Peptides against a protein of PDB entry 5HOI. Designs and how they scored, part 107

Target 1, 351 residues: chain A of PDB entry 5HOI
Amino acid sequence: FRYMPFSPAGTPFGFTDRRYLTMNEVGYVSTVKNSEQYSITVSFFDVGRFREYHFEDLFGYDLCFLNEKGTLFGQSKTGQIQYRPHDSIHSNWTKIIPLQAGERITSVAATPVRVIVGTSLGYFRSFNQFGVPFAVEKTSPIVALTAQNYRVFSVHYSQFHGLSYSLSELGTSSKRYYKRECPLPMSLPNINSDMKKDANLDYYNFNPMGIKSLFFSSYGDPCIFGSDNTLLLLSKWRSPEESKWLPILDSNMEIWKMSGGKETTDIHVWPLALAYDTLNCILVKGKHIWPEFPLPLPSEMEIRMPVFVKSKLLEENKAILNKKNEIGADTEAEEGEEDKEIQIPVSMAAE

## One batch from the design tools (peptide; made by RFdiffusion4, then SolubleMPNN)

Design b1_p15_2_s2 (from b1_p15_2, 6 letters changed)
Fold by OpenDDE base, seed 5:
Structure b1_p15_2_s2 (fold): chain B 351 residues (1-351), chain A 15 residues (1-15)
Amino acid sequence: as target 1 above (351 residues)
Amino acid sequence: SKREALKKRIQELLS
């Protein structure tokens, strides 16, 4: 295992010279390798509200976080961070984060009021939007960060304890915890079964936690989207005893339902944000589970708590077919039944 | 509807 730089919905290079550093509901940040340097482009979905901009990156930024006011960049090995406001009225700033030998910046987050840096040794560094430091805290190793206003959702990893999470609020004088290194009930990628395909191994090497993205909902609830393509939402986090993770969308099941029960193994959901009851996402077709270039238009998926597991539906449909074949012994077995589209019950297709 | 738009996009990707 190695700690890798994580950015929300970031994509690997694969065999190309270009990738997305991050994407969310605001826009997408791309980088292209140009000989010894990179060209970074910050693009927006709302072209009327924001102007696309680009710059030359001499540092090889491998961390990024986009918000409605600016973009934070980071270099995982050197500790350099840069904040670039979208508005040219506000100045860019650059800072070096001190790193120990072998330490990496693993994730960065930025809001209009806070900048957060997390490391592979579990250093949690907080700044204001101008790069003025507040504090340094030692936590368990940080693998992912997101933030909204003053709130931070952090994911931690231990080889002995697996994944944990924290939810904190960064006031002016103090950090408050709502949750502190609590167990995160997210499945890790299975190295042995799923990685027989080269494309899955490439993604695992880029993102060994399988966290495609994490964000706050429009209601301010922490959300995480793992390798199992299930959207988890942290409910009732203000009440420590009542707080729970809700599986609010099985995206593989939803694609399968919307297809009419067709094979959808080459269609992938790439998460952007949760706005109210709708997951904003990119639908991706192909061998890679991540979007390529050009970026497809975003799609909207309505959230619904999974009532049925695909495996159980497949077993029930097989059991119904077997019972029909036991009753209908005299009708010629047409050989072509293995490729028959699984009829989704009208009740489940209407739901 | 959002669901019809999603269904259409999935069918376009399956074609």
Scores: peptide ipSAE 0.578, ipTM 0.956, DockQ to the pose 0.774
Fold by OpenDDE base, seed 2:
Structure b1_p15_2_s2 (fold): chain B 351 residues (1-351), chain A 15 residues (1-15)
Amino acid sequence: as target 1 above (351 residues)
Amino acid sequence: SKREALKKRIQELLS
């Protein structure tokens, strides 16, 4: 197994000189090979809010994370990282992450308040938005990262235990775990079935975990989109014993239904973000499962939980409401408004 | 609706 650099919704070069380093709801970052250098472009979906910019990359950045305030770049082999604010008022900064022999940066994430670096040896490094270090922690090998505000969703890989995940909060003084290296029930790519199509082999070599993207929902729930094209959402993560992964969308099944039951084997969903009840995605037509150039406009896909899962969630929510009514009213006052678990709206149950 | 827009886009990709 080889640890590959991972970025959310990043694409391979394939047979081209260009690829997407990352994409999400904010925009997309592309890189073009030009001899021994690269040209990077940071583009945005909201062209009224943000201005596209480009720069020459002499380092060959292969890691990227885009947020509303800036772009984090990383070079997996050299350990170089660069943060570029979108606003020209704030300065760019560069840092070298010390790497051991054979160690690679495998993923990077950035929020307006935190920068996170994960490595193939399981070093988890945290910084503020100015590149000031907080801590270094040793974990299982990190294969993917995403972050929202102070929260970090990390995916780990062990040859013995497979995929695991952590959910943590990076406060000012300490790291809190909501989940620590718990089993991740995501299917890995099936090499034997997919190897018959050259296009699938190229993607597997680029991303052997088959994680197309991972993100936080608009409600702050961890989401992951694997090679099976199923969107998984981590529900009840504040309650360690009640937390579960929900298959909230089978995107292949949804495309098939919307087609009227036609063959849709050459239509692919490329995930960007989950906003409320809607998956923002790129619909891709062709042999490659990833978007090419130019990038198509995003599409919106409504999440439809399977009826059997909806009924269970309604029963569980009723059981929680009944338990809360038996535990007297007085303890609601001290947990700040921001940490209220937003109940999945009952409106998702109506169809 | 979002669903109608998605359905239209899928039909455009199938044509």
Scores: peptide ipSAE 0.575, ipTM 0.955, DockQ to the pose 0.611
Fold by OpenDDE base, seed 1:
Structure b1_p15_2_s2 (fold): chain B 351 residues (1-351), chain A 15 residues (1-15)
Amino acid sequence: as target 1 above (351 residues)
Amino acid sequence: SKREALKKRIQELLS
C-alpha cells in the first residue's frame, strides 16, 4: 500500500497534461502541466457570484480543497500549503508544514474558519483561516479529510484495522470528538477484479482507497462515496449509540433504472455534493470513470431513502414552529434547536 | 422534475 495525496473528487492526469485537483458544489480546480510548472485555474458553477481566476504554480500542488471563501493548495512531498481567498480583499498566505522523513501530506481541508492538514504518519494539524496554528494531534494515518464550518470528517487507514473514521469539532481552544477512529464500513477497491480494465488501474494508482469524494451534506451529515458507487451517510452522529452509516444511494442501480434497464457500464457517476435529498454529480460517458475536459454540466440525482424523511420532518417542524409563533405561545425559542438531530420514526424506515 | 431531467440526460448519453 502507498499513501497518495487525496482531494475530494480529484481526477488523475491519465494520458493528458491536465486534471482536476478537486471539485464540489462551489466549483472545480484544474491544473495543466506546462514544462516544469503548472497553470492552475479555479472555476465556479455560479459565475454570477464568483469570478474565475488562474495562477502559475511553480511547486506542483497535488492537493486541493475548494470552499465558498477560498482555495487551499498543498504539495504532498514538500509540505508547502497555500491559501488563496476568492476575494481580492483578503491576502494569500503560504507556509511549509514540517514533515518527517518519508511523511507525506495525504489530505487538506479548508472552511471559512479552519484549515486542516492530515499526513501519512497520522499528524492532524489545525489552523485558522489565516494560517495561525492551533494544535498538532497524533492519530492513525490520515488518508482523506473534509470539513464544514468547525467540523472535520477524517478517514484513517491502518494495515491492521483497515479503514476508520473520526468526526470532530475544532473549537477555539479544544477539539471535541463525536466519533473517534470508529470502523468505516466501506469496501476497498479489489485489485484482482477491477484491474482487468486499464482505466481502473490508472485510477487505483492515483487513489488506492477508491474514495471518489467525501463531504458534509447540507444538513451537516458526513458523506462518503467509494469505488462501489454507493453514497454512505452517517446518521445520528450526535448520539454515539444510535450512529449508523446509511447506504442512501446506489448510483449504478439508479443509472440502470433511468436507462430503462439498458447496459450502462460506460456511464459513471462522479459525486460533487449532497444538497438536501439530491446528489449533485457529474455524469461521465466513456472509458474513464472520472470527468475529462471540458467538464459536463452537473446533474441532480434524487435520494429516496430516509433522508427525505429528515427534510420533510424539518419542514413539518418549521411549519409547527411558525404556527406556534402565530398563536402567541411564549415558547422560549432555544437558539439551539437548529442543531437538534430529527428522530426519524421507525415506521418510515421500513418503506 | 429532477428525475425527468436526469432520465433525459442519461438517454442523451446512451444515444
Scores: peptide ipSAE 0.576, ipTM 0.956, DockQ to the pose 0.577
Fold by OpenDDE base, seed 3:
Parts: C-alpha cells; structure tokens; sequence
Structure b1_p15_2_s2 (fold): chain B 351 residues (1-351), chain A 15 residues (1-15)
C-alpha cells in the first residue's frame, strides 16, 4: 500500500498527457503535461456565473479542491499549497506546509472560510481562507478530505483497523467533533477481482482506497462513493448514538434498471455531488471507469432517500423557518404531504 | 422527467 494524493473525483493520466485534478457540481479542473511543466484549466458548469481560467503550473500540483469561491491546489511531495479565488477581488496566496521525511500531503479541502490539509502521518492542519493557520492536530493517517462551510469530513486509514472517518466543525476558537475516528463501513477495492482488467489496475495504482469521491450533500450530510459504486450517506450525525451510514444508491443496479436489464458493464457512474435526492454524476462508457476528454455533460440519478432523512430535514428547515419567523417574516407555510414512507432499497446481495 | 432523461442517456450510450 502507498499513500497517494487524493482529490474528489480526480482521474489518472493513464496513457494520456492530461487528467482531471478534481470535479464536483461547480466544475472541473484539468491539467495537461507540457514537457516538465503543467497547464491547469479551471472550468465551470455554470458558464454564466463563472469564467474559465488557466495558468502555468511549475510545481506539478497533484491535489485539488474546487468550491464556489476558489480553487485550492497542493503538491503532495513538496508541501506547497496555493489558493486561487475565482474572482479578481481576492489575491492568490501560496504556502509551504512543513513535511517530515517521507510525509506526503494526501488530501486538501477548501471552503469559503476554511482551508484544510491532511497528511500521510495524520497531521490535520487548518487555516482560514487567507492561509492563516488555526491549529495542527495529530490524527490517524488521512487519506481523504472534504469540507462544507465550517464542517470537515475526513477519512483515515490504519493498516490494522482499515478505514475510519471523522466529522468535525472548525469554529473560530475550537474544533468540535461530531464523530471521531469511527469505523467507516466502506468496501476496499478487491485487488484479485479488479486486477483482471488493466484499466482497473491503473486506477488502483492512482487511488488504492477506491474512493471515487466524497462530498457533503446539499443538506450537509457526509457522502462517500467507493469502488463498489454505492453511495453512502451518514445519517443522524448530530445524534452520536443514532448515527449510521445508509447505502442510498447502488449506481450499477440503477444503470441496469434504466437499461431495461441489458448488459451495462461498460457503463460507469462518476460521482460529482448529491443535490437533495439527486446524484449529479458523469456517465462514462468504455474500458476506463473515469471520464476522458472532452468531459460529458453531467447526468442526474434520483436516489430513494429514507423518509427519516427527509422528515428531519423538513423539521430542521421548519425549525430554521420558525426561527426566521420568530424574527417577524410572514412566510406562508405550504402544507406539503409529509407521510410517504420511502423504502430503502435493500441491495439484493447477488448470491 | 429526470428518470426519462437518464434512461434516454443510458440508451444512447448502449447504442
């Protein structure tokens, strides 16, 4: 096993000179090899809201995180990070993260208010959006990060304990844990079954954890999409004793159903984001499980969210609305029909 | 619908 730089929905070079550093609901970041240099392009799905931009990368950035305000870049070996706002109002900044001998930056995340760096030795480094450090914490080795607002979802790896996760909130003065290094019930890539296809070996060498992406849903729930093509959502994370991972979508099963039961082994889901009850994804056809160039348009895959997630979100939205109404805004509450039990699709384990 | 659009896209990829 080797710690590899992870970025959400990042792709390998394969046999090409180009790859995606990251992609999500905002857009996609690509890099092209130009001799000893790289050209990076930051592209957006909403071309009316954002302008595509490019720059020359002399450092060989292998880590990336895109949000609505900017792009964070990182170099796993040197410890260099760069934040680039999408607007011209805020300046770019660069910082060197001090690394020990053999330490690598394994993942980076950025929100409009926080920058997070995780390492192969389990150093968790937090900064504000201007690169001012808050704290350094020692955790289990970090293999993946995502963040939304002040919340951070971290995935950890131990050779003895496998995958774990943490969910934390980075306030102004302190870090709060909702979950701290709890077991993550995600299947790791099966080397023996997956290595039969050369394309799977190339991807395994790029991403040995098989985490295609991780993100927060539009409701602020941690989501992870593994090599098994199952979308896991962390439900009830505010209640530590009630917290559980829900397999909310088997994407292979959904593709198979939509095909009318045809062979679909050459059709792959590449996850971008979860917006409400819809997985935004790229549908990929071919030998490679990742999108090539040009990037296809995103597709929307409906999920069967458990009623319990909808009801609590409706209750939290009603509680947020009621707290807003206590501040004196007359918003007529439309009485939407609450009661339809959304059955969790039991993944039929194919015997 | 989203489901019809997804079904159409999968059919286009299977053709």
Amino acid sequence: as target 1 above (351 residues)
Amino acid sequence: SKREALKKRIQELLS
Scores: peptide ipSAE 0.577, ipTM 0.956, DockQ to the pose 0.641

Design b1_p15_2_s3 (from b1_p15_2, 7 letters changed)
Fold by OpenDDE base, seed 5:
Structure b1_p15_2_s3 (fold): chain B 351 residues (1-351), chain A 15 residues (1-15)
Amino acid sequence: as target 1 above (351 residues)
Amino acid sequence: SKREEFKERVQELLS
């Protein structure tokens, strides 16, 4: 086993000189190998909100995290990190993360208020958006990170215990755990069954955990999309005893249904984000399970959320609407489609 | 609908 650098929805080079470092609902970051250097492009889906930019990368950044305010880059071997705001108001900053012998940065995350670095030895390093350090914590080896505002979702791996996760909040004075190294019920890639195709071996060598992406939903629930193409959502994480992973989407099953029951072995969902009940994703056609160049336009897959998730989301939306109404914003509440029967996926109804 | 648009896109990729 080897700890590899992970970025949300990052793609391998394969046989090409280019790959996506990361992609999400904001945009996509690509890198092209030019002799001994790389050219990085930060592209956005909302071209009216953001201007695409590029720069020469002399470090060979292999880690990336994109948010609405900037892009964090990292080099897994050297410990170099760079934060680049999208605006010209804030300056770029660079830092070297001290690494032990054989230690690698395995994942990085950035929000408008926090920067997080996770390592193969389980060093969890937190910074503000200006690269001022808060703390260093020792955890189990970190394999993936994502963050939203002050909240961090971390995935850990142990050869003895498999996958675990943590959910934490990085306040100004302290780190709070909602979940700390709890079991993560995600299937690992099966080397023996899936590796019969060379393309799957290339992806496994790039991402041995098979985590295609992880993100927070628009409601701030941790989400993970594994090699089984199942979207897991962490429900009730504020209640430690009631918290559970919900398999809210089997993307292979949904593609199969949409095909009319045809063979869909060459159609793949590449996850970007979960906005309400909609998975933002790239539909990929071909041998490789990841998007090639040029990037196809994002597609929106409607999720039949389990009733318990949808009810909580409706309550949270009602609470947001009530708060907006208390602030005196006359937004006409369109009495939207409340009563559509949530057909529970047949795979969940067979218990 | 989003579901119809997604279904159309899947069908386009199957053609």
Scores: peptide ipSAE 0.494, ipTM 0.939, DockQ to the pose 0.637
Fold by OpenDDE base, seed 2:
Structure b1_p15_2_s3 (fold): chain B 351 residues (1-351), chain A 15 residues (1-15)
Amino acid sequence: as target 1 above (351 residues)
Amino acid sequence: SKREEFKERVQELLS
């Protein structure tokens, strides 16, 4: 096994001079190899909200994370990271992460308030949006990171224990764990069956965990999309005993149904984000399971989830809260009520 | 509907 740099929905070069460093609901970051340097372009799906920009990369950034406020870049071998705000109001900053002999940055994540760096030795490094360090924690080896606001979803790998995950919140003074190195029930790529096609071998060498992407849903639930093309969502993560991974979409099965039962071996779903009950994705046609250039427009796949229950329960809970406020109960609304997990009734999860 | 639009896009890619 080799630790490789991971970025959400990143693509390999393959036989080309270009690849996507990352993509999500905000946009996509591409890099083009120009002799010994690279040209990086940060592109956006909402062209009215954001202006595309490019720069010359002399360092060979192989890690990237895009959010609504900026782009984080990293170089896995040298430990260099750069944060670039999308606006011209805030300055770019660069930092060197100290790496031990043979250590690599394996993943980076950034929110408007936090920067996170994970390494092959399991160093978890946290910073604010200005690159001021908070802490260094030693965990199991980190293979993937994503973050939303103050929350971090991390994937870990051990040769003895396989895949695990953590869910943590990076407050001002301390890190809280909701989940700490719990088993991740994701299928790993099957080397013997899938590697009969050269294109699958190239992708496996780029991403040996087969994690196409990981993100938080619009409701703040951790999501992961593996090599089996199944979207897993972590439900009830605020309740340690009730937390479970839900297989919310088999994308191969849904494409097969939508085809009318035709062979769909050349149609692939490339995940971007989960917004409510809709998977934002790129539909890819061809031999490669990843999008090539130019990037196709995103498609919206509606998921028949119990998420219709979550939106209705949100509306019902808002209606109950509004009715309680109308009845003049001066119960001090503790500011913490917005973050209460909505309990989905077990009966509705079985349809 | 979003599902119909997605189904149409899948059918376009199968043509």
Scores: peptide ipSAE 0.493, ipTM 0.940, DockQ to the pose 0.589
Fold by OpenDDE base, seed 3:
Structure b1_p15_2_s3 (fold): chain B 351 residues (1-351), chain A 15 residues (1-15)
Amino acid sequence: as target 1 above (351 residues)
Amino acid sequence: SKREEFKERVQELLS
C-alpha cells in the first residue's frame, strides 16, 4: 500500500496533461502540465459571486481544498502549502511543512477560519486562516481531510485496523473530539474484481482508498462517498453512543431506477456536496468514473433521507430560524414547505 | 421536480 495525496473529488491525469485537483459546490480547480511547470485555474459555479483566476505553479501542487473564501494548495513531497484568498484584498501566504524522511502530506483542508494538514505518518497540523500554527498532534496515518468552520472530519488508515475516522472541533485554545479514530464502515476498492478495466486500475493507483469525496453536509454532518458509489452520512455524532453511519444514497441503484432498469455501467455519479436533501454531483458518461474536460454542469439528485434524519434537520433549521429571529433579522421565511412525506427506502424501513 | 430533471438528464445520457 502507498499513501497517495488526496483531495475531495480530485481526478487523475490518466493519459492527459490535465486534471481536477479538487471540486465541490463552490467550484473546481484544474491543473495543466506545461513542460516543467503547471498552470492552475480556480473556477466557480457562481460566476456572479466569484471571478475565475489562474496562476503558474512551479511547485507541482498535488493537493487542493476549495472553500468560499480561498483555495489551499499543497505539495505532498516537499511539504509546501499555499493559501490563496479569492478576494484580492487578502494576501496569499506560503509555508513549508516540515516532513520526516518518507513522510508525505496526504490531505489538506481549509475553512474561512482554519487550515489543516494531515500526513502519512499521522501528523495533524492546525493553523488559522493566516497560516499561524495552533498545534501538532500525532494520530494514526491520515488519508483524507475535510473541514467546515471549526469542525474537521479526518479519515485514517492502518494496515492492521483498516479505515477509521475522527470528528473534531478546533477551538481557539483546544481540540475537542466528538469521535476519535472510530471504525469507518466503508468498503475498500476490490483490486481483483474491478481491475479488469484499465481505467479502474488508473483510478486505484491515484486513489487506493477509493474515497471519491468527503464533505460536511449543509447541516454539518460528515459525509463520505466511496468506491461502491454509496453516500454515507454520520448521523447523531453529537451523541457518541447513538452515532451511526447511514447509507443515505446508493447512486448506482438510483441511476438504474431512473434508466427504467437499463444497463448503466457507463454512467457515473461524481459527488460534489450535500445541500439539505440534495446531492450536488456531476453525471459522467464514459469509461472513466471521473469527469473529463470540459466539466459538465452539476446535477442535483434528491435524496430520500430517513425520517429521523429529516426530523433532526427540521429541528436544526427551526433552531437556526429562532436564533435569526432573536437577532432581529426580518427574513420572511416562507412557511409554505408542506410536509412532503419522505418515503423511507424499503431497505431502511426495518428500523 | 428536481427528481424529474435528474431523471431526464440520466435518460439523455442513455440515448
Scores: peptide ipSAE 0.493, ipTM 0.940, DockQ to the pose 0.624
Fold by OpenDDE base, seed 1:
Structure b1_p15_2_s3 (fold): chain B 351 residues (1-351), chain A 15 residues (1-15)
Amino acid sequence: as target 1 above (351 residues)
Amino acid sequence: SKREEFKERVQELLS
């Protein structure tokens, strides 16, 4: 097994000199090989809000995370990271992460308030947006990271236990865990079945976990999109005993339905973000399961909760509503709006 | 609807 650098919705070079380092709802970061250097471009979907920019990369950044305020870059082998604000008001900063022999940065994440670095040895390093360090924690080996505000979703790999996940909050004084190295019920790529096509082997060599992307929903729920093209959402993560992964979308099944039951083996969903009940994604046509150049315009896929999950969510939402009606009105005042468990909208359960 | 637009886009890719 080899730890590879992971970035959300990042693409391999394949047979080309160019790839996407990352993409999400904000935009996409591309890199082009130019002899011994790379040219990086940070592009945005909202061209009215953001200005595209580019720079020469002499370090060979292989890790990237894009947010609404800036772009974090990382070099998996050297430990170099760079944060570039999108505005010209804030300065770029660069830092070297100390790596042990054979250690690699496996993933990076950045929010407007936090920078996170995860490694193949399970070092979890946290910083503020200015690169000031908070802490170093030792965890199981980190294979993927995403973050929203102060919250971090981390995916871990153990040879003995397979995939696990953590959900944590990086406050000013301490790290809180909502979930700590819990089993992640995501299917790993099957080398024997999936490797029948050379394009799948190239992707597996780039991303052996098959995690196409991970993100937080607009509701702040951890989402993961694996090699099986199923979108998993972590529901009820504030309630440790009630928390579960919901298979909210089988994208292959939805594409098949939309085709009228035709063969869709050359149509692929590439996930960007989940906004409310809508998966923002790139529809890819071709041999490769990932977007090539130029990037197609994003598409919006409405999520219909599977009937078997929908029924359980409706029962649970009714049970919560009934409990709220039994607990008299006086306790509504002290839990600030921020701590309210954002329920999956009843609209996802209504059809 | 978003679903109809997405369905049209899938159909365009299949043609």
Scores: peptide ipSAE 0.493, ipTM 0.939, DockQ to the pose 0.595

